# Ledger of designs, part 160: peptides against a protein of PDB entry 5HOI

Target 1, 351 residues: chain A of PDB entry 5HOI
Amino acid sequence: FRYMPFSPAGTPFGFTDRRYLTMNEVGYVSTVKNSEQYSITVSFFDVGRFREYHFEDLFGYDLCFLNEKGTLFGQSKTGQIQYRPHDSIHSNWTKIIPLQAGERITSVAATPVRVIVGTSLGYFRSFNQFGVPFAVEKTSPIVALTAQNYRVFSVHYSQFHGLSYSLSELGTSSKRYYKRECPLPMSLPNINSDMKKDANLDYYNFNPMGIKSLFFSSYGDPCIFGSDNTLLLLSKWRSPEESKWLPILDSNMEIWKMSGGKETTDIHVWPLALAYDTLNCILVKGKHIWPEFPLPLPSEMEIRMPVFVKSKLLEENKAILNKKNEIGADTEAEEGEEDKEIQIPVSMAAE

## One batch from the design tools (peptide; made by RFdiffusion4, then SolubleMPNN)

Design b1_p18_5_s4 (from b1_p18_5, 10 letters changed)
Fold by OpenDDE base, seed 3:
Structure b1_p18_5_s4 (fold): chain B 351 residues (1-351), chain A 18 residues (1-18)
Amino acid sequence: as target 1 above (351 residues)
Amino acid sequence: DEKENEELYKKVEKALAS
């Protein structure tokens, strides 16, 4: 196993010169290879609130976190981090994170008030928005981070214990834990079953944990979207004994319903954020499970707990068809089978 | 079936809003 740099909804290069470093509800950060350097573009969905900007990256930033106030960049091997405010009022700052031999920055997160750096050795480093350090804590190896305001959701990995998570609040004087290295009931990618397609192998090499994204909901609940395409939400996290992961959306089931019960293998959900009761996502059409260029417009998917078993829905549909055939045997009505063309939203009809 | 689903969705919405 190798600790890879993780960024929320980041994509691999694949066979291209470009990838998304990160994307969420605010926007998307892309990087393009230009020989020995990179060109980074920070783009926004709300073009009325934000202005797109670009810069030359001589360091090869492989970590990114975007928020409404700025973008945090990191280089996993060198330990360099850079924070770039979106406004020109605040200056950019750069810092070197001290790394041990073989240590990597595995994830970074930024809020308007905190910067967090997690490493493959489990160093958790906290800073203010100006890069002033608060503390260094030793945890289990960190594989993913997200943050909202003062709250941090961290995912940890141990070869002995698998996946765990922490939920903490980074106050001014102390770190509070709501959850500390508790078991995370997320399925890991199965190399033997899931990697039958070459496109899945490239993604696995980029992201061995299969965490497509993690974020806080608009209500401040930790969310994670794994390789199983299930959105998990941490409910009741304020009550340590009552806290549980809820599977609030099976995106494969929703795509199956949207397709009229046809097995689609070329439509994929790419998660951005959870806003109220809707998953903001990119609907990806193609060979890769991740968005290519140009980025499609975001779609909304209503959250639905997977209460229905696919087999029961298929049995009910067969029972409805059989009843229609029993009733239709007595009426010679030539109702033409109009092939209900699934109206693919106009945004998916672009070649 | 649809009514039981609507009640479950309302319970989920209420749990997300709390």
Scores: peptide ipSAE 0.000, ipTM 0.323, DockQ to the pose 0.028
Fold by OpenDDE base, seed 2:
Structure b1_p18_5_s4 (fold): chain B 351 residues (1-351), chain A 18 residues (1-18)
Amino acid sequence: as target 1 above (351 residues)
Amino acid sequence: DEKENEELYKKVEKALAS
């Protein structure tokens, strides 16, 4: 196993010279390889509020986190981090994170008030938005981070215990835990079944945990979107005993419904954010499960608990078809049995 | 099934708002 640098909704290069370092509801950060250098562009969805900017990257930043106030960059091997405010009022700052032999920065996060760095040895480093350090904590190996305001959602990996998560608040004087290294009930990529497609192998080599993204909802709940394309939300996290992960959306099931019950293997959901009851995402069409260039416009997908079983809907539709055939509707439309659109109940159709 | 789904959605919405 190798710890890889993780950024929310980051994409691999694949066979191209360009990739997304990160994307969310604010925008997207791209990098283009130019010989030994990289050109980074920070783009925004709200073009009226923000101005796109670019810069030359001589360090090869492989970690990124975008927020409404700035962009945090990191280099996983060298330990260099850079924060770039979107406004010209605040100065850019650079810092070197001390790394041990073989240690890597695995994830970075930034809010308007905090900067967080996590490592493959489980060093959790916190800073203010100006790069002033607060603390260094030793945890289990960190594989992913996200943050909103003072809250941090961290994902940890142990070879013995699998995935765990922490939810913490970074006050001025102390770190409070709401959850500390609790089991994370997320499915890991299945190497034997999923790796049959070359595109899945390329993505697995880039992101072995299969975490497409993690974010906080608009209500401030931790969300994670894994390789199974299920959106998990941490409910009741303020009550440690009542806290549970809710599978609030099976995006594969929603794509299957949107296709009229046809098995589509060329449409993929790429998560950006959860705003209220709506997943902001990129609908990706093609061989790769990640968005290419140019970035498609974001789409909205209503959250739906996966209560409907595909097999039951298929059985019900087969029973309806059998009843229609018994009623002797001699419409000889030779459209093969495989191409008949499944009647999805109107209550399940997206308006 | 539909009523059980609607009750589950209302529980999720209530859990998101809490």
Scores: peptide ipSAE 0.000, ipTM 0.342, DockQ to the pose 0.029
Fold by OpenDDE base, seed 4:
Structure b1_p18_5_s4 (fold): chain B 351 residues (1-351), chain A 18 residues (1-18)
Amino acid sequence: as target 1 above (351 residues)
Amino acid sequence: DEKENEELYKKVEKALAS
């Protein structure tokens, strides 16, 4: 297994000179390769609240985290991090994270009050928004981080134990755990099934965990979106014994419904955030499962438990069509190949 | 916060019970 730098909803270069370093509900960070340097652009969805800015990156930042106050950049190999406030009032700062031989920064996160750095050796480093260090903790190898305010959601990987997660709060004096290296019931990418398409291999090489994104919901619940395109939400995390992962959206099922029950292989959900009961996402159309350039406008997808089985819906719709045909059999209505759009029952749209 | 989370959990629990 190879630890790769992870950023929420980051995209690979593929065969292009450009990629998204990260994207979420605030905006998107792109990088363009220009010979030996990169040009980074920080773009926002709320153009009235924020001004797009760009800068030259001589370090080759491969880690990024965007929040409402600034952007954190990181270089996985050198250990360099940079925080750039969106406003001109606060100064940019740069720091070098000490790395051991072969250690990589695997993920970074930033809130208006905290900066977090996770490494392939499981070093969890916390800072304030000014880059003043609080603590260094040794955990299982960190593969992904997100943070909201003082809360940190971390994903860990062990060769022996697979995926685990932690949920912690970074106070001023101490770190509190709500969950500490608990099993994460997320499906890993299936190498044998998914690698039939070159585009899937490129994505797997970029992100071998298949974690498209992780974020906190608007309510402060940890969310993760894996390679199975299922949004998992951690419920009841304040009660450690009652805490459970809920599959609150099967995005493949929702795309299948939106297509009238047609199997689509060219439409993909790219997660940004969970706002209340809607997944903010990019609907990606094309060969790649990730957004290309230009970025499509965000879409909203209502959360729904994956209680429906495609086969049952197809059988029920066939049974309804057969009953309509049995009742209508006395009228010589021409066999127009009406594209038999599967009517999803309105009851399934309202629950 | 806690009430809004409780409403989300109630929606999800209702959808799991149907």
Scores: peptide ipSAE 0.005, ipTM 0.393, DockQ to the pose 0.023
Fold by OpenDDE base, seed 1:
Structure b1_p18_5_s4 (fold): chain B 351 residues (1-351), chain A 18 residues (1-18)
Amino acid sequence: as target 1 above (351 residues)
Amino acid sequence: DEKENEELYKKVEKALAS
């Protein structure tokens, strides 16, 4: 296993000179290789609210986090970070994060009020939006970060324990934990099954954890979208005993539904954000599971808990077809729609 | 086939909305 720089919804270069460093509901950050340098473009979906800008990157930023106020960049090996406000009122700032031998910045996050840096050795570094440091904490190795306002969702990896997560709030004087290094029930990429396609190997080499993105919902709940294309939401995180991960969307199931029950292997969901009950995403068509250039327009996908398995739906559909074929001999009996209430387990209906 | 799948999806959506 190798710690790789993670950014939310970041894409690999693949065989190209360009990739997305990050994307979310605000916009997308692209980088293009140009000899020994990179050209970075920060683009926005709301072109009326924001103006696209670009700059030359001499450092080779491989970490990025975009918010409504600015973009945080990081270089995983050198420890350089840069914050660039979208406005011209606030100045850009640069800082070097001290790294130990072999340490890497693995993830960065930025809100309008906080900057967070996580490392492969589990150093959690917090700053204000001006790069003033608050604290350094030693945690388990950090593989992914996201943040909303003062709240931070961190994903940790241990070779012995797998994935864990923390949910914390970065106040002015102290860090509060709501969850601290709790097990994360996310499936890791299956190297043996998924690596049969070269494109999957390229993506695995870029992102060994298969975390396509992580974000906070519009309600402030931690969300994670793994290699299984399931959106997990952390429910009831304010109550430590009641907190659970909900599989609120199987995007492979939704794509299968949208295709009329046809197996589609060329359509992929690329997650951006969760707003209310809708996943904002890019529908990717092609061999790669990630968006290429140009970026397609965002799509909305309603969240639906995967109560049904494809096999049951196909069995039920076959049973309906067989009944229609048996009745097709004699009488047009309007057999009433017996609404067989599929009893949603009371534990799912009460949220 | 496609119509029967649409009816099945409507039943599933109705059962998920209830």
Scores: peptide ipSAE 0.000, ipTM 0.288, DockQ to the pose 0.078

Design b1_p18_6_s1 (from b1_p18_6, 7 letters changed)
Fold by OpenDDE base, seed 3:
Structure b1_p18_6_s1 (fold): chain B 351 residues (1-351), chain A 18 residues (1-18)
Amino acid sequence: as target 1 above (351 residues)
Amino acid sequence: SEERKKELRKTILEEAEK
């Protein structure tokens, strides 16, 4: 296992000179290799509210977090971080995070009020939006971070215990835990079964945890989207005894339903955010499970608990088709291609 | 909105037919 830099919905370079460092509901950050330099562009979905900007990166930033007020960049090996406000009123700032031998920054997060840095040795470093440090805590090794306002959702990895998560609030004087290194019921990428496709190996080498993204919902609930393409939401996290992960969307099942039950191997959901009852996402077509260039327009997918089993729906449809064929032996009813669509119960069809 | 849901469904169907 190797600790890799994680950014929410970040994409690998693959065989290209360009990648997305991060993307969410606000926008997307891209980087392009130019010899020994990188050109970074910060783009926005709301072009009326924000202005796209670019800059030359001499450091090779491999970590990024975008919010409504600015962009945080990080370099996993050198420990350099940079915060760039989207407005011209606030100044950019740069800081070097002290790293031990072999320590890497594994994830960064930024809100309008906090900057968080997590490392492969489990150092959790908190700052204000101006880069003034608050505290350093040692936790289990951090593999992913996201934050909303004062709340931080952290994912940890131990060779002995697997994946865990924490949910904390970063006040002015103290860190409060709602959850502290609790087991995370997310499946890790299966190296033996899934690595038969070269595209899966490239993505695994970039992101060995298979965490495509993590974010807070519009209601402030922690969400995670793993390699199984299931959106997990942490419900009732304020009540330690009642807190549970809900599989609120199986995106592979929803694609299969929306295709009329056609097996699609080239359509992928790339998660951006959860807004109310809809997953904001990019529908990716092609060999790679991640968006390429240019970025497609975002799509909205309604959240639905996975209730149906594909095999049962296929058996039910086969029984309906057999009954139609027994009745239709006397009528030359044109077998329109429409008759091949799986009848999904209207209450659970993609509305 | 019902329109956005129809567009998403249309996009997925058009992509599954190729």
Scores: peptide ipSAE 0.018, ipTM 0.519, DockQ to the pose 0.717; fails the geometry check
Fold by OpenDDE base, seed 5:
Structure b1_p18_6_s1 (fold): chain B 351 residues (1-351), chain A 18 residues (1-18)
Amino acid sequence: as target 1 above (351 residues)
Amino acid sequence: SEERKKELRKTILEEAEK
């Protein structure tokens, strides 16, 4: 297993010279290969609040985290990090994270008040927004980070224990754990089933954990979106014994519903954020499971617990079709069988 | 259902307020 740099909703280069370093509800960060250098662009969905900016990257930043106040960049191999405030009032700063031999920065996160760096050896480094260090903690190997305000959601990987997560709060003087290296009930990518398409192999090589994104909801709950395209939300995390992961959206099921019950292999959900009761996402059309260029407009998907089984919906629709055919047997209208959209009952689409 | 959506929202809100 090789630790790869992770950024929320980051995309691989694939066969192109460009990729998204990260994207979320605030915007998207792209990088383009220009011979020996990279050009980074920080773009925003709210063009009224933020001005797009670009810069030349001589370091080859492969880690990124975007928030409402700035962008954190990292170079996984060199340990260089750079924070760039969106507002010109605040200065950019650069630091080098000391890395041991073979250590990599695996993930970075930034809030308006904290910067977090996680490594393949499990070093958890915390800073303020000006890059002043608070602490260094040794944890299990970190594979992903996100943060909101003072709260940090970290994903860890052990070869023996699989995926775990921590939820912590980074005060000024101390770190509080709400959850510490608890099992994460997320499925890893299935190499044998998913790797039948070359495009999936490229994505797996880029992101072997299959974590498409992780974020905090608008209510401050940890969310993770894995390779199974299920959005998991950590419920009751303030009550450690009552805390549970809720599968609040099966995006494959929602795509199937939106397609009128047709198996679509060319539409993919790319998660950005959870705002209230809607997943902000990119609907990706094409062969790749990740967005290409230009970035499509964000879409909203309503969160719904996967209570319904596709087989039952198909049986009910067959029963409705059979009843219509029994009633319609006297009228010669050869309306071609092929294009009858499975009418998902509006009640099941509203539940 | 709108009710389950309301219950989920309510659960998320009640957990956010605690």
Scores: peptide ipSAE 0.000, ipTM 0.291, DockQ to the pose 0.026; fails the geometry check
Fold by OpenDDE base, seed 1:
Structure b1_p18_6_s1 (fold): chain B 351 residues (1-351), chain A 18 residues (1-18)
Amino acid sequence: as target 1 above (351 residues)
Amino acid sequence: SEERKKELRKTILEEAEK
């Protein structure tokens, strides 16, 4: 196992010279390899609010986090980080994070008020938005970070215990834990079943945890989207005893329902953010589970608890079809192959 | 919105038929 640099919704290069470093509800950051240099472009979905900008990257930034105020970049091996405000009023700043031998920056996060750096040795480093350090804490190895305002959601990995998570608040004087290295009930990529497709191996080599993205919802709940294409939301995290992970969306099930029950193997959900009751995502068509270039427009998918079993819905639909064929012997109504949309029971569409 | 759900369903159906 190797600790790889993680950025929310980042894509691999694959066989191309370009990839997305990160994407979310604000926009997307792309990098293009040009000989020994990289060209980075920061693009936005709200083109009226923000202006796209680009710069030359001489360092080969492999970590990125985008927010409404700026973009944080990191280089996993050298420990260099750069914060670039979107406005021209605030200055860019660069800092080198001290790394031990073999240590890597594994994830970075930035809010308008905090910068967070996590490492493969479990160093958790916090800064303000100007790069002034607050603290260094030693945790279990960090594999992913996201942050909203003063809150940080961190994912940790141990070879002995698997995935864990922490939820913390970075005040001015102290770090508060709501959750500290609690078990994360996320499925890891299945190397034996999924690696039959070369594209899945490329993605696994890029992201061995299979975490497509993690973010805070619009309500401030930690969300994670794994390799199983299930969106998990941490509910009731303010009450440690009542806190639970909710599988609020099986995106494969929702695609299957929306396709009228057809098995689609070429449509993939790429998560951006959770806004209210909708997953903002990219619908990816093709062999790769990640978006290519150009980036498709974001889509909205309504969250739904995965209560339905595909087999039961198919059995019920077959039973309805058989009953219609027993009654319909006398009318020569044209056999239009109306792909009868699977009637989802109305009772679960209204909650 | 029910309209956005219909557009998303239509897009997924059109993508699944290709």
Scores: peptide ipSAE 0.018, ipTM 0.519, DockQ to the pose 0.621
Fold by OpenDDE base, seed 4:
Structure b1_p18_6_s1 (fold): chain B 351 residues (1-351), chain A 18 residues (1-18)
Amino acid sequence: as target 1 above (351 residues)
Amino acid sequence: SEERKKELRKTILEEAEK
């Protein structure tokens, strides 16, 4: 296992010279290799609210976090971080995070009020939006971070304990924990099953945790989207005893439904954000499970708990077909068996 | 915000109880 730099919905280079450093509901940050340097572009979905901008990156930023006010960049090996406001009113700032030998910045997060840096040794560093430090805390090794306002959702990894998570609030004087290094019931990528496809190995090498993204919902609930393509939402996190992870969407099941019950291996959900009851995502068509260039338009997918079993739906559809055949025995319409789309019950289709 | 959060939680619970 290696600690890799993680950014929400970041993509690998693959065989290309370009990748997404991060993407969410605000926009997407791309980087292109230009010999010994990189060109970074910060793009937005709301082109009326924000202006796309670019700059030359001489440092090779491999960490990124985008919010409505600015973009945080980080270099995992050097410890350099840069915050770039989207507006020209506020100045960019750069800092070097002190790293120990072999330590890496593994994730960064930024809100309009906080900057957070997490490391492979579990150093949790907090700053204000101007880069003024608040505190340094030692935690279990941090593998992913996201933040909303003053709240931070952190994912930790231990070789002995697997995945854990914390949910904290970064006040002015103190950090409050709602959850502190609690078990995270997310499945890790199954190396043995998925290694059959080179593309899966490339992604695993880029992101060995298989965390495609993590974010806060519009309601401020922590969300995580793993390699199993299930969206988990942390419910009731304000009540320590009542807090639970809810599998609010099986995106593979939803793709299967949208495909008329056809097994599709070339359509993938790439998570951006959860807005109310809809997952904002990119529907990726192709060999790779991640978006390529150009970025497709975002899609919305309604959240639904994975209550339905494919086998049961297939049995119900067979039973409906058998009943139709019993009623329709007199009409010789040899309409070819192969193209019968599984009628998904209207109650399973999004109204 | 809180009302919609209650509705979403209610919907998620109602789907989990079916």
Scores: peptide ipSAE 0.000, ipTM 0.277, DockQ to the pose 0.034

